Peptides against a protein of PDB entry 8YVU. Designs and how they scored, part 30

Target 1, 39 residues: chain A of PDB entry 8YVU
Amino acid sequence: PQLCYILDAILFLYGIVLTLLYCRLKIQVRKAAITSYEK
Target 2, 160 residues: chain B of PDB entry 8YVU
Amino acid sequence: TWLTVLKKEQEFLGVTQILTAMICLCFGTVVCSVLDISHIEGDIFSSFKAGYPFWGAIFFSISGMLSIISERRNATYLVRGSLGANTASSIAGGTGITILIINLKKSLAYIHIHSCQKFFETKCFMASFSTEIVVMMLFLTILGLGSAVSLTICGAGEEL

## One batch from the design tools (peptide; made by RFdiffusion4, then SolubleMPNN)

Design b1_p10_7_s1 (from b1_p10_7, 6 letters changed)
Fold by OpenDDE base, seed 4:
Structure b1_p10_7_s1 (fold): chain B 39 residues (1-39), chain C 160 residues (1-160), chain D 39 residues (1-39), chain A 10 residues (1-10)
Amino acid sequence: as target 1 above (39 residues)
Amino acid sequence: as target 2 above (160 residues)
Amino acid sequence: as target 1 above (39 residues)
Amino acid sequence: DYLKILEQLL
């Protein structure tokens, strides 16, 4: 059971990091779309 | 378009494959150092008895390294070598998943048959520990297989 | 302990889905960059 | 940026 909780912690951390990266990438896509619309 | 994306992420997939291989090797080494698998009764460590953490890690490591080298040097001979290694790693990954599923079923059956309500009994503890390790290795093997298959598709697309 | 394994499965699935979404978003950013360079 | 981090790890 302790190893299961360690795995949960690692997977949870991985999920948080991926979510942050996804959000940053989504913001970049939005900025690129706005810049393309102003041209 | 899908092939061009896979080509651009080939290095990432290769690194992921190497990392997965290293983690599998570490788990194999730790289990072999802490537990005498040869003296454990039952098939709760069947994946370890088959040597999967070792040969699987070797195949994934070689495949990942070849994929990275192939992408960096952009040489035709390296592309073919990477394709061969990735194909072998994909087969190894599929075999590994099968072995791990069989191990998991045996471990769960052992826990059920022995009514392992007392977690502190040595045999029940070992079966539970085996189950946890096998689950972790199964997840890593699925990730490794996904990377190897992606690299194989990318390499096949470069030969066409 | 059974709940821990269920959580592991959910977190693992979440990680896979996020990875696929991240890849798709990265492709979209690259396509947008190429289109902006051709103009 | 992620590729640059990966290149540093390799």
Scores: peptide ipSAE 0.485, ipTM 0.801, DockQ to the pose 0.115
Fold by OpenDDE base, seed 2:
Structure b1_p10_7_s1 (fold): chain B 39 residues (1-39), chain C 160 residues (1-160), chain D 39 residues (1-39), chain A 10 residues (1-10)
Amino acid sequence: as target 1 above (39 residues)
Amino acid sequence: as target 2 above (160 residues)
Amino acid sequence: as target 1 above (39 residues)
Amino acid sequence: DYLKILEQLL
């Protein structure tokens, strides 16, 4: 049970980090698309 | 530019594969050092008895190393070697998943048969611990398989 | 204890999905950057 | 090299 909770914590942290990275990447895609359209 | 991008992805996948292999090896060694698996009755640790953490880790480590070396040296013979190693690692990963699922079923069956309501019973504790470790190893094996398959596809794409 | 394992499964699935989405998004960013450079 | 890969990921 303790190991399960540790795994949950790691997976949760991983999920948060990936979500933040995904959001940043999504913003970059939008910026790149806008720059491509202005050209 | 596309080739450099693919190369960076291959390196990342290779590193992930090596890391997964190292974690699996660490878990295997820790379990073998802490628990005398040979003296534990039943097939609760069948995956460990089969030596999966060791040979699986070796296969994934070799595959990852070969992938990194192949990418760095950009030699045709190394690319083929990496493709072969990744294919072998993919097969090993699939076999490992099967072994782990079987072990998980046995562990769950053991818990069910012994009606492990008392967590402090040594046998029930060991079965529960085994189940937890097997689940962790299963997740790592799935990640390793995903990386190996991805590297295999990338390597096959470079040959065509 | 059973809830912990269910949570692990959900978090693991979420992690896989996010990883796939991140990879797809990364490819899109790169494609957009290349298209912007060729103009 | 590993640090550079991590830095590029991040």
Scores: peptide ipSAE 0.483, ipTM 0.797, DockQ to the pose 0.112
Fold by OpenDDE base, seed 1:
Structure b1_p10_7_s1 (fold): chain B 39 residues (1-39), chain C 160 residues (1-160), chain D 39 residues (1-39), chain A 10 residues (1-10)
Amino acid sequence: as target 1 above (39 residues)
Amino acid sequence: as target 2 above (160 residues)
Amino acid sequence: as target 1 above (39 residues)
Amino acid sequence: DYLKILEQLL
């Protein structure tokens, strides 16, 4: 049972990190799209 | 750039906040309906006794609704209202996290002190259940606070 | 303990979905970068 | 509206 809670914490942290990375990547896509439009 | 991204995601953040609030409210109501918290000895359910699921859900719901309405109507007065509501929701979320952490510490201490080897003892079961619910509520509260803070930053950026 | 396993399942599913979305977005960024380089 | 947001995310 303790392993389950540890797994929850790891998965939660993973979810947060992935969300942040996703947001950063989305911003990069937008920047790339803007740069392509200005050219 | 970050402000622009937050502005575009304002509606999503508002919906997330409302959803989080509703889930918290549902958990609160279910726990209150299944368990008579008033008859439970100790402070294992201190967060519920404080009424956090109720007032927290109200604050988050109001903040989320105002954020969505502000985004849809693009009115200056609504932006200010949303900013105020999100600020209040952020404070409420911080308070909620504090209460939940205290409750979690008490629950864990109870489990440790009683050396709950017999899982089927009513007290140990209740303490374990409380710990699980508090952890879930803490997670939801952190998500709600994150959304409220993000909306607050977005609203502040629109006023500047 | 059962709630922990349910939470693990939800978080795991969330992590998988986010990973797929991240991969899709990464592919889009690469495509946008290639398109911007060709122009 | 939520479904539309989800569709845009997908």
Scores: peptide ipSAE 0.483, ipTM 0.793, DockQ to the pose 0.114
Fold by OpenDDE base, seed 3:
Structure b1_p10_7_s1 (fold): chain B 39 residues (1-39), chain C 160 residues (1-160), chain D 39 residues (1-39), chain A 10 residues (1-10)
Amino acid sequence: as target 1 above (39 residues)
Amino acid sequence: as target 2 above (160 residues)
Amino acid sequence: as target 1 above (39 residues)
Amino acid sequence: DYLKILEQLL
């Protein structure tokens, strides 16, 4: 039971970090697409 | 740049908020249907006694719906209405987190006091079940609050 | 206890999906960077 | 609309 809650906390933190990284990467893709369109 | 990204994801955030609200409402309904909370000794279901799954879900649902409508119609009056609703939902989410933390502390204290080594005792089982449900509701509330705050920042950025 | 394991399964699935999406997005950023360098 | 958003996310 305690291991389950620890795993939940780790997975939750991982999900938040991945969501932030995904948003950052999505912004980079959009910036790259805009730069390629202006060239 | 962050505001532009939030604007593009506004519809997704609204959908996430509505989904979170619906899940919270479903959990609240299931708990109320299976358990007579009024007859349960102690404050292990204090968040449910306060009606948080119900009113919290309503606030998040209204906020999400208004955000989606505001994005689709792109009308200034709807943007302001959505901003107000998202602000109210953010306050409701913060209050909900506080209630859930208090409930979690009470449930954990109950388990500690009664030395719940025998999980099959009805009181210990109910306290453990309450703790699990409260943790799930806490995660859902954090997700809902995150979406509401993101929508609020997006709406505020459009007015500036 | 069973609810904790269900939550773990959902969070684990979410983490896998986000990881796959992140990898796909990272490949797109690399392809966009290569295309911009060749132009 | 939800399917299109999901397709864009995927």
Scores: peptide ipSAE 0.478, ipTM 0.795, DockQ to the pose 0.121

Design b1_p10_7_s2 (from b1_p10_7, 6 letters changed)
Fold by OpenDDE base, seed 1:
Structure b1_p10_7_s2 (fold): chain B 39 residues (1-39), chain C 160 residues (1-160), chain D 39 residues (1-39), chain A 10 residues (1-10)
Amino acid sequence: as target 1 above (39 residues)
Amino acid sequence: as target 2 above (160 residues)
Amino acid sequence: as target 1 above (39 residues)
Amino acid sequence: EYERILQQLL
């Protein structure tokens, strides 16, 4: 049971970090797409 | 294309928020149906006594539904309504996290004080069960808050 | 304990989905960067 | 790793 909770914490942290990185990357893709359309 | 992608993400975030809210509501109803929290000694279920699974789930559900409706209808009044609902849901989520952390501390303190060597003792089992449920609810609340904040930022960006 | 394992499964699935989406988005950013450098 | 995350943030 303790290992399960530790795993939950790690997976949760990983999920948050990935979500933030995904959001940032999506913003970058969008900026790149706008810049490519203006050229 | 950008607006379409943003809309698709908003819908996904809204659905995630509704799902999280429904899971929280289900946990709340199950706990209330199985356990008479009013007769349980101590503050082990303080978050449930505060009704957080219910009002939090309602706030998140309304916010998610409004976000989806706003995205689909693309009406300015609905966008503002969704932004307001998501902001309210974000505040509710923050409050819920605070309540759940307090509950978690109380539950852990209870386990420590009673030196729960016998896991099969009813009080120790209930405290352990409460801790597990509170941790799950905390994770769900953080996910819901993340979705609500994301939707709020997206909605604010559309109004600017 | 069963609830913990269910949560682990959900978080793990979520992590996998986010990782795949992140990888796809990263590939898109790289393609956009290459296209912008060639112009 | 922190610097890399910061560079991706900027």
Scores: peptide ipSAE 0.346, ipTM 0.790, DockQ to the pose 0.047; fails the geometry check
Fold by OpenDDE base, seed 3:
Structure b1_p10_7_s2 (fold): chain B 39 residues (1-39), chain C 160 residues (1-160), chain D 39 residues (1-39), chain A 10 residues (1-10)
Amino acid sequence: as target 1 above (39 residues)
Amino acid sequence: as target 2 above (160 residues)
Amino acid sequence: as target 1 above (39 residues)
Amino acid sequence: EYERILQQLL
């Protein structure tokens, strides 16, 4: 049971970090698409 | 800009807020149906006694619906209403987090004081169950608050 | 204890889905960068 | 627009 809560905390932190990285990467893809459309 | 990203994800954030509210309401309803909170000794379910799953769910649901309607209709009068509702929902979410943290501390203190090694005691089981439910509601409330704050920033950026 | 395992399952599934989406976006960014370099 | 986003995600 204690291991379950530790795993929850790790997975939650991982989820937050991945969400931030995903948002940054999505912005980069959009910027690249706009730059490709202007060329 | 961050504002442009928030504008594009505004509908998604509103849907997430409504979903979070519905899940909180479901948890509140299940707990009230299974447990008579009035007969439970102590403040193990203080967040439920305060009615947080109900009023919090209502505030988040209204805020999410107003945000979606404001985005879809793109009307200036709805933008102000959505901003007000999202601000109110952000305050409600912050208050809810505070109540849930207090409840969590009380539940953990109860488990520690009664040395709940034997899960067979009904009181220890209820305290553990309360702790698990409060943790889940805390995560959902944090997600709801994040969406409400994001929508508030988006709405404020549209007024400027 | 059962609720903890349910939360773990949800967070684990969310983490897997986000990881797959992140990998796909990363591949798209790389492809866009290569296409921009060839132009 | 959602279908286009879904197609970009897929």
Scores: peptide ipSAE 0.323, ipTM 0.771, DockQ to the pose 0.212
Fold by OpenDDE base, seed 4:
Structure b1_p10_7_s2 (fold): chain B 39 residues (1-39), chain C 160 residues (1-160), chain D 39 residues (1-39), chain A 10 residues (1-10)
Amino acid sequence: as target 1 above (39 residues)
Amino acid sequence: as target 2 above (160 residues)
Amino acid sequence: as target 1 above (39 residues)
Amino acid sequence: EYERILQQLL
């Protein structure tokens, strides 16, 4: 049971980091799309 | 700017590989130190008997280190070396996943056959512990493989 | 203990899905950057 | 960290 909670913590942290990276990348895609539309 | 972002992502992926490798090595070492796997009957620790935590950790560590060095020095020969190492690490990760899945199946089969509803029996406890460790190692291996594949794709894109 | 393993499975699946989505989004950003450079 | 975030946004 203790190992399971440790794994949950690691997976949760990984999920948060990936979510932040995904959000940043999504913002970059949107900015690139806007810049291409203005040209 | 995009190349700089990709480089930062490569470094992050390389660090993730090294960290995954270190965790795998630590788990392997702890299991080998706490449990005499050689005296455990059955294939409950087949992944450990195969030495996966050790050789897998080495492959992922080398791949991660080469990826970081390649990013920092920005030399063509290092990019090729990193690509080769990441490819090798991807193959090693795939093999590791296969070994871990086989181990997991054996451990689960053992639990089912012995009707291990009561975890107080030493054999059932060991099988349960093995299952937990194998699941953790499987997750770490998948993370390492994902990082290695990502770095391989990035390296291949830089060579083209 | 069973709930912990279920949570591990959900978090793991979430991590895989996010990784795939991140890879797809990264490919899209690269394609957009190439298209903007050719103009 | 802020500069890193800005560089990722640019």
Scores: peptide ipSAE 0.331, ipTM 0.800, DockQ to the pose 0.177
Fold by OpenDDE base, seed 2:
Structure b1_p10_7_s2 (fold): chain B 39 residues (1-39), chain C 160 residues (1-160), chain D 39 residues (1-39), chain A 10 residues (1-10)
Amino acid sequence: as target 1 above (39 residues)
Amino acid sequence: as target 2 above (160 residues)
Amino acid sequence: as target 1 above (39 residues)
Amino acid sequence: EYERILQQLL
């Protein structure tokens, strides 16, 4: 049970980090698409 | 397009494979250090008795290292070596998954047979601990297999 | 404790899906950057 | 080297 909670914590942290990175990357894609359209 | 993507991620996949291997090795060593598996009667630790955390970790580590080296040096002989190592790691990963599933089934069966209502019983605790470790190892093995397969596909695409 | 294992499975699946989506998005950013450099 | 790999991943 303690190991399960540790794994949950690690996976949860990983999920949060990936979500933040994904959001940042999505914003970059949108910015790149806008700059490509102005060009 | 997919091959070019995999090529760009080859180093990342290699690093992931090495990391997975190191984690597997750490779990194996911790379990072997804390628990005298040889004195534990039963098949609860069958995957550990088979030495999977050790040989699997070695295969994944070698595969990951070869993949990284192959990507950096871009030599034909290294590409072939990496492809061979990744193929071997993929086979090892598949075998590892099979062993872990069998161990998981045995551990679950043990918990069911002994009606482990009292978690504080040493046998039930060991079975529960084994199931937790096996599940973690299974997830890591799936990740390692995914990386090894991806690297194998990438390497095969470079040889064509 | 059973809920912990279910949560682990969900978080693990979520992590895999996010990783795949992140990879796809990273490719899109790179393609957009290349197209911007050719114009 | 680990920092360089991390910076390349970022």
Scores: peptide ipSAE 0.372, ipTM 0.788, DockQ to the pose 0.147

Design b1_p10_7_s3 (from b1_p10_7, 6 letters changed)
Fold by OpenDDE base, seed 1:
Order: sequence, then structure tokens, then C-alpha cells
Structure b1_p10_7_s3 (fold): chain B 39 residues (1-39), chain C 160 residues (1-160), chain D 39 residues (1-39), chain A 10 residues (1-10)
Amino acid sequence: as target 1 above (39 residues)
Amino acid sequence: as target 2 above (160 residues)
Amino acid sequence: as target 1 above (39 residues)
Amino acid sequence: EYERILQQLE
């Protein structure tokens, strides 16, 4: 049970990091799309 | 296009593979140091008895290192070596998954047969612990296999 | 302990989905960048 | 019996 909680913590942290990276990428895609539209 | 994406993430995949291998090795060593698996009745630790945490970790570590080196040096001979190592690691990962699934089934069957409602019994506790560790190792092995397969696809794409 | 395993499964699935979405988004960023460069 | 059950699970 304790190991399960450790795994949960690691997976949770991984999920948070990926979510942040995803958000950053999404912003970049939007910026690129806007720039492409203005051209 | 997919090959290009995977190529850019090759180093990341290699690092992930090495980390997965190290974690598996750590679990293997801890379990073997704390528990005398040879004296445990049943097949609840069949994956450990097979030495999977050790040889699997070695294969994944070698594959990951070769992948990173191949990416950094951009040498054709290293690409082929990495492809071979990643293929071997993919096979090892598949085998590992199979072993772990079998172990998991045995552990769950043990828990069911012995009606382990009271987890304080030593045998039931060990079976539950085995199940937990095997599940963790299964997740890690799936991650390792995913990275190894991805690296294999990247390497194959570079040879084409 | 059972809840921990369920959480592990959910977090693991979440991690896989996010990884796939991240890869797809990264491809979109690249396509958008190429399109912006050609204009 | 345990071994038989395990064989059925395979």
C-alpha cells in the first residue's frame, strides 16, 4: 500500500508536468496559427 | 513525419528507458535484499525468481545508452548497434510483460484461494506485496517497451 | 489500498493520453511553423 | 487443486 501511494505521487507529478508542457505547446500552436493567418 | 518527431525525442526516450531500467533494478535489489524469495512458497515472486528485474534492467540500460550515444554521435555504425539493442530490449520487454502478467495472475489466484481477507497473515501479506510490486514493474516495463519500440522505429526509419 | 490501485490505473491512462496528445500537438506546431515559413 | 486452478488461468 505504501508503494502504491509513492507510485501515485510519481504519476501525479508526471501528469502535472505533461499538462504544463501541453499547455505551453498549445499556446505555441495558437501563436503560430495567428502568425500564419496574418501572412 | 512521425519518424521525424520520434527522432527528435530519441534522447528523451533513451533517458526514459535508462530511468525505467534503474527503477526496475532498484526494486529488484530491494526486494531481493529484504526478502528471501527462495524460501517463499508458491509462485508469487516468479518474475523475481526468473531474475527479470536484473537482466531486464541490463538490457534496457544498454539499449538506452546506445540510443543516446547513437543520437549524439550520428554515426552509422552506432545507429545499427542501437537498432539491434533496441530490438533486443523490445523483445526483453515483451517477455517481461508476459512474465509479470503470469506472476500477477498467480498472485491474485493465491489471494483468492486463501481468502486473504485478513492481510495480516504473512502469506497473504506477501502475496499482496508481490501483487503491488508486480503491478509497478508491469507499468515500468510497458513504459520501457514503449520507449524501446519507439527507438526501434526511429532507427529503422533512419536506415531506410 | 484498492483505491490506490484504481488511482494508479487512472493516472497511468491519463499519462498515456497526455503523451499522445503532446505528440500530436508537437506535430501541429511543426506544421504551423512550416506553413508560416513558406508564407 | 491450486496447480489445476493456475493451469486453467494460463
Scores: peptide ipSAE 0.380, ipTM 0.802, DockQ to the pose 0.009
Fold by OpenDDE base, seed 2:
Order: structure tokens, then sequence, then C-alpha cells
Structure b1_p10_7_s3 (fold): chain B 39 residues (1-39), chain C 160 residues (1-160), chain D 39 residues (1-39), chain A 10 residues (1-10)
């Protein structure tokens, strides 16, 4: 049971980090698209 | 700016791979130190007997380190080396998944056969513990494989 | 305890899906950057 | 008996 909770914590942290990275990447794609459209 | 972002992503994947490898190594070391696997009857710890936590961790660690170094130095020979290491790590990860699945099946079968309703029996406790550890290692191995494959694809794309 | 394992499975699946989406997004960003550079 | 069952599962 304790190991399960540790794994949950690790997976949860990993999920948060990936979500943040995904959001950053999505914002970058949008910025690149806008810059390309203005040129 | 985009190249910098891509480099940061590769570094993150490399770090994730190293971390996964280190966790696997730690689990392997702890299990081997606490439990005398050689005296445990059955194939509950078959993955450990196969040495997967050790050689797998080595492969993933090397792959992750090479990926980080390759990204930092941006040398052609390092990029190729990283690609090779990531490919090797991907193969190792696939093999590890297979071994872990086999171990998991054996452990679950053991629990089913012995009708382990009483968790206080040493054999049932060990089988349950093995199952938990194997599941954790399986998840870590899949994460490692995912990172290795991602790095391989990224490296191959840079060479083309 | 059983709920913990279910949570692990869900978090693991979420991690895989996010990783795949992240890879797809990264490829799109690369393609956009290449197209912008050729213009 | 256990080994035989394991062989059947492989």
Amino acid sequence: as target 1 above (39 residues)
Amino acid sequence: as target 2 above (160 residues)
Amino acid sequence: as target 1 above (39 residues)
Amino acid sequence: EYERILQQLE
C-alpha cells in the first residue's frame, strides 16, 4: 500500500510536469503561427 | 528560439530516462539487499534473477547521459552515439517489459494457486510484494522506453 | 488499497497519452519552423 | 505441481 502511494506521487508529479511542458509548447506554436501570419 | 526549446525538451527526456534508470537500480538494490532471492522458492522474482533492474538501469543511464552530452556539445559524433545508445535502450526496454510481464504472470498465478487470503503468510506476503514491485518496475520501464524512443526519433530527425 | 492501484492505472494512462500528444505537438512545431525558414 | 502449472501458462 505504501509503495502504491509513492508511485501515485511520482506519476502525479510527472503528469503535472508534462502538462506544463505541453502548455508551453502549445503557446510557442501559437506564437510562431502568429509571427508567420504577420510576415 | 525554437532550437533552444527543442534542446530543452531533449534534455528533459534524458533526465527522465536517467531518473527512471536510477529508480530501477535502487529498487533492484533494495530488493537484493533485503531479500535473499536465491532462497525464495518459485519464480516470483524471475525478473530480478534475470538481472533486469541492473543491466536495464545501466543501458538507460548510458543512453540518458549520452543524450544530455550530445545536446550540450552538439557534436556530430556524439549525436550518432546518442542515437545508438537510445536505440539500444529501446531494445533493452522492450526486453525488460517482456521479462516483467512474465514475472507478473507467475506472481499472480502463485497468489491464485495458494489462495493467499491470509497476507500474513510469508510466502503470500512475498508474492504480493513481488507483484507490487514488478508493477512499479513495469511502469518505470514503459516510461523509460517512451523516453528512449522519443529521443531516438528526435535524433534521427536531426540527422536527416 | 485497491483504489490506489486504480489511480495508478489512470495516471499511467494519462502519462502515456500526454507523452504522445507532446510528441505530436513537437513535430508540428518543427514543421512550422522549417516552413517559416524556407520562406 | 506448481511448476507444471507455470509451464502451462507460458
Scores: peptide ipSAE 0.382, ipTM 0.816, DockQ to the pose 0.009
Fold by OpenDDE base, seed 3:
Structure b1_p10_7_s3 (fold): chain B 39 residues (1-39), chain C 160 residues (1-160), chain D 39 residues (1-39), chain A 10 residues (1-10)
Amino acid sequence: as target 1 above (39 residues)
Amino acid sequence: as target 2 above (160 residues)
Amino acid sequence: as target 1 above (39 residues)
Amino acid sequence: EYERILQQLE
């Protein structure tokens, strides 16, 4: 039971970090696509 | 721009908000149906006594629906209405988080005071159950608030 | 305790889905970068 | 005692 709460905290933090990284990557892909279209 | 990204995900954010609201409503109804909160001693279920799962779910549902409708119809009057609803939902979410944090503190304090090593005591079981539900609702409320704030920023950017 | 396990399952599933999406985006960014370098 | 602890947490 205590391990479950620790796991929840780790998974939650992982989810937040991945969401931020995903957003950054998505922005990079969009910028690359725009740059490729302008060329 | 960041605003363009949020605009493209506006429908997704609205759906997320509605789903969060529905889950909160389901938890509220289940707790109210299984437990007679009025007969439970202490403030372990203070958030439920305040009716937060009900009014919070209503606000988030309305905000999410208005956001989706505004995006689909692309009408100026709907955009303004959605902005207002999302702002109201953001305020409601912030208030809900505060209430849930207070409830969580009370529940944890109760567990600590009664030295709930023996889970067989009904009071300790209820306090632990309350803590678990409140934590889940807190996470859902944070997600809902994040979606509502994002939608509010999108709506404000469209008016500018 | 049972609710904790349910939450763990949901967060775990969410983490897996995000990881897969992140990997797909990362591959797309790499492909776009290679294509941009060849052009 | 419970109320005192709650007041200390505030």
Scores: peptide ipSAE 0.371, ipTM 0.788, DockQ to the pose 0.009
Fold by OpenDDE base, seed 5:
Structure b1_p10_7_s3 (fold): chain B 39 residues (1-39), chain C 160 residues (1-160), chain D 39 residues (1-39), chain A 10 residues (1-10)
Amino acid sequence: as target 1 above (39 residues)
Amino acid sequence: as target 2 above (160 residues)
Amino acid sequence: as target 1 above (39 residues)
Amino acid sequence: EYERILQQLE
């Protein structure tokens, strides 16, 4: 049971980090698409 | 640029907020239906006694719905309404986090005081169950608050 | 204890889905960068 | 006694 709570914390942190990275990457893809459209 | 991204994800954030609210409401109703909280000794369910799963879920649901409607109709009055609702939801979420943390501390203290080595003892089981539910509610509340804050930032950016 | 395991499963699934989406976005960014370089 | 301990933890 204690291991489950530790795993929850790790997975939660991982989810937050991945969400932030995903948002950043999505912004980069959109910027690249806009740049490609302007060319 | 961040505002533009948030605007594009506004519907997704709104849906996430509504979903989070519905899950919180479901947990609240299940706990209240299964357990007679009024007859439970101690303050291990203080957040439920305060009614947070209910009023919090209502606020988040309203905020999410208003955000979705505002995005779809793109009307200035709806944007302002959504901003107000998201602000209210953010405040409610912050209050909810505080209540849940207090409840979590009380539940953990209860477990520690009673030296709950035997999981099958009724009091220890209830305290452990409360702790688990409160942790789940805390995670959901944090997610809801994150979505509400994001929507608030988006709405504020559109008014500028 | 059982609820903890359910939460772990949900968070784990969420993490996998986000990882897959992140990888797909990363590939798109790389393709966009290559296309921009060839222009 | 429980209330006393909770007050000490606050």
Scores: peptide ipSAE 0.369, ipTM 0.795, DockQ to the pose 0.009

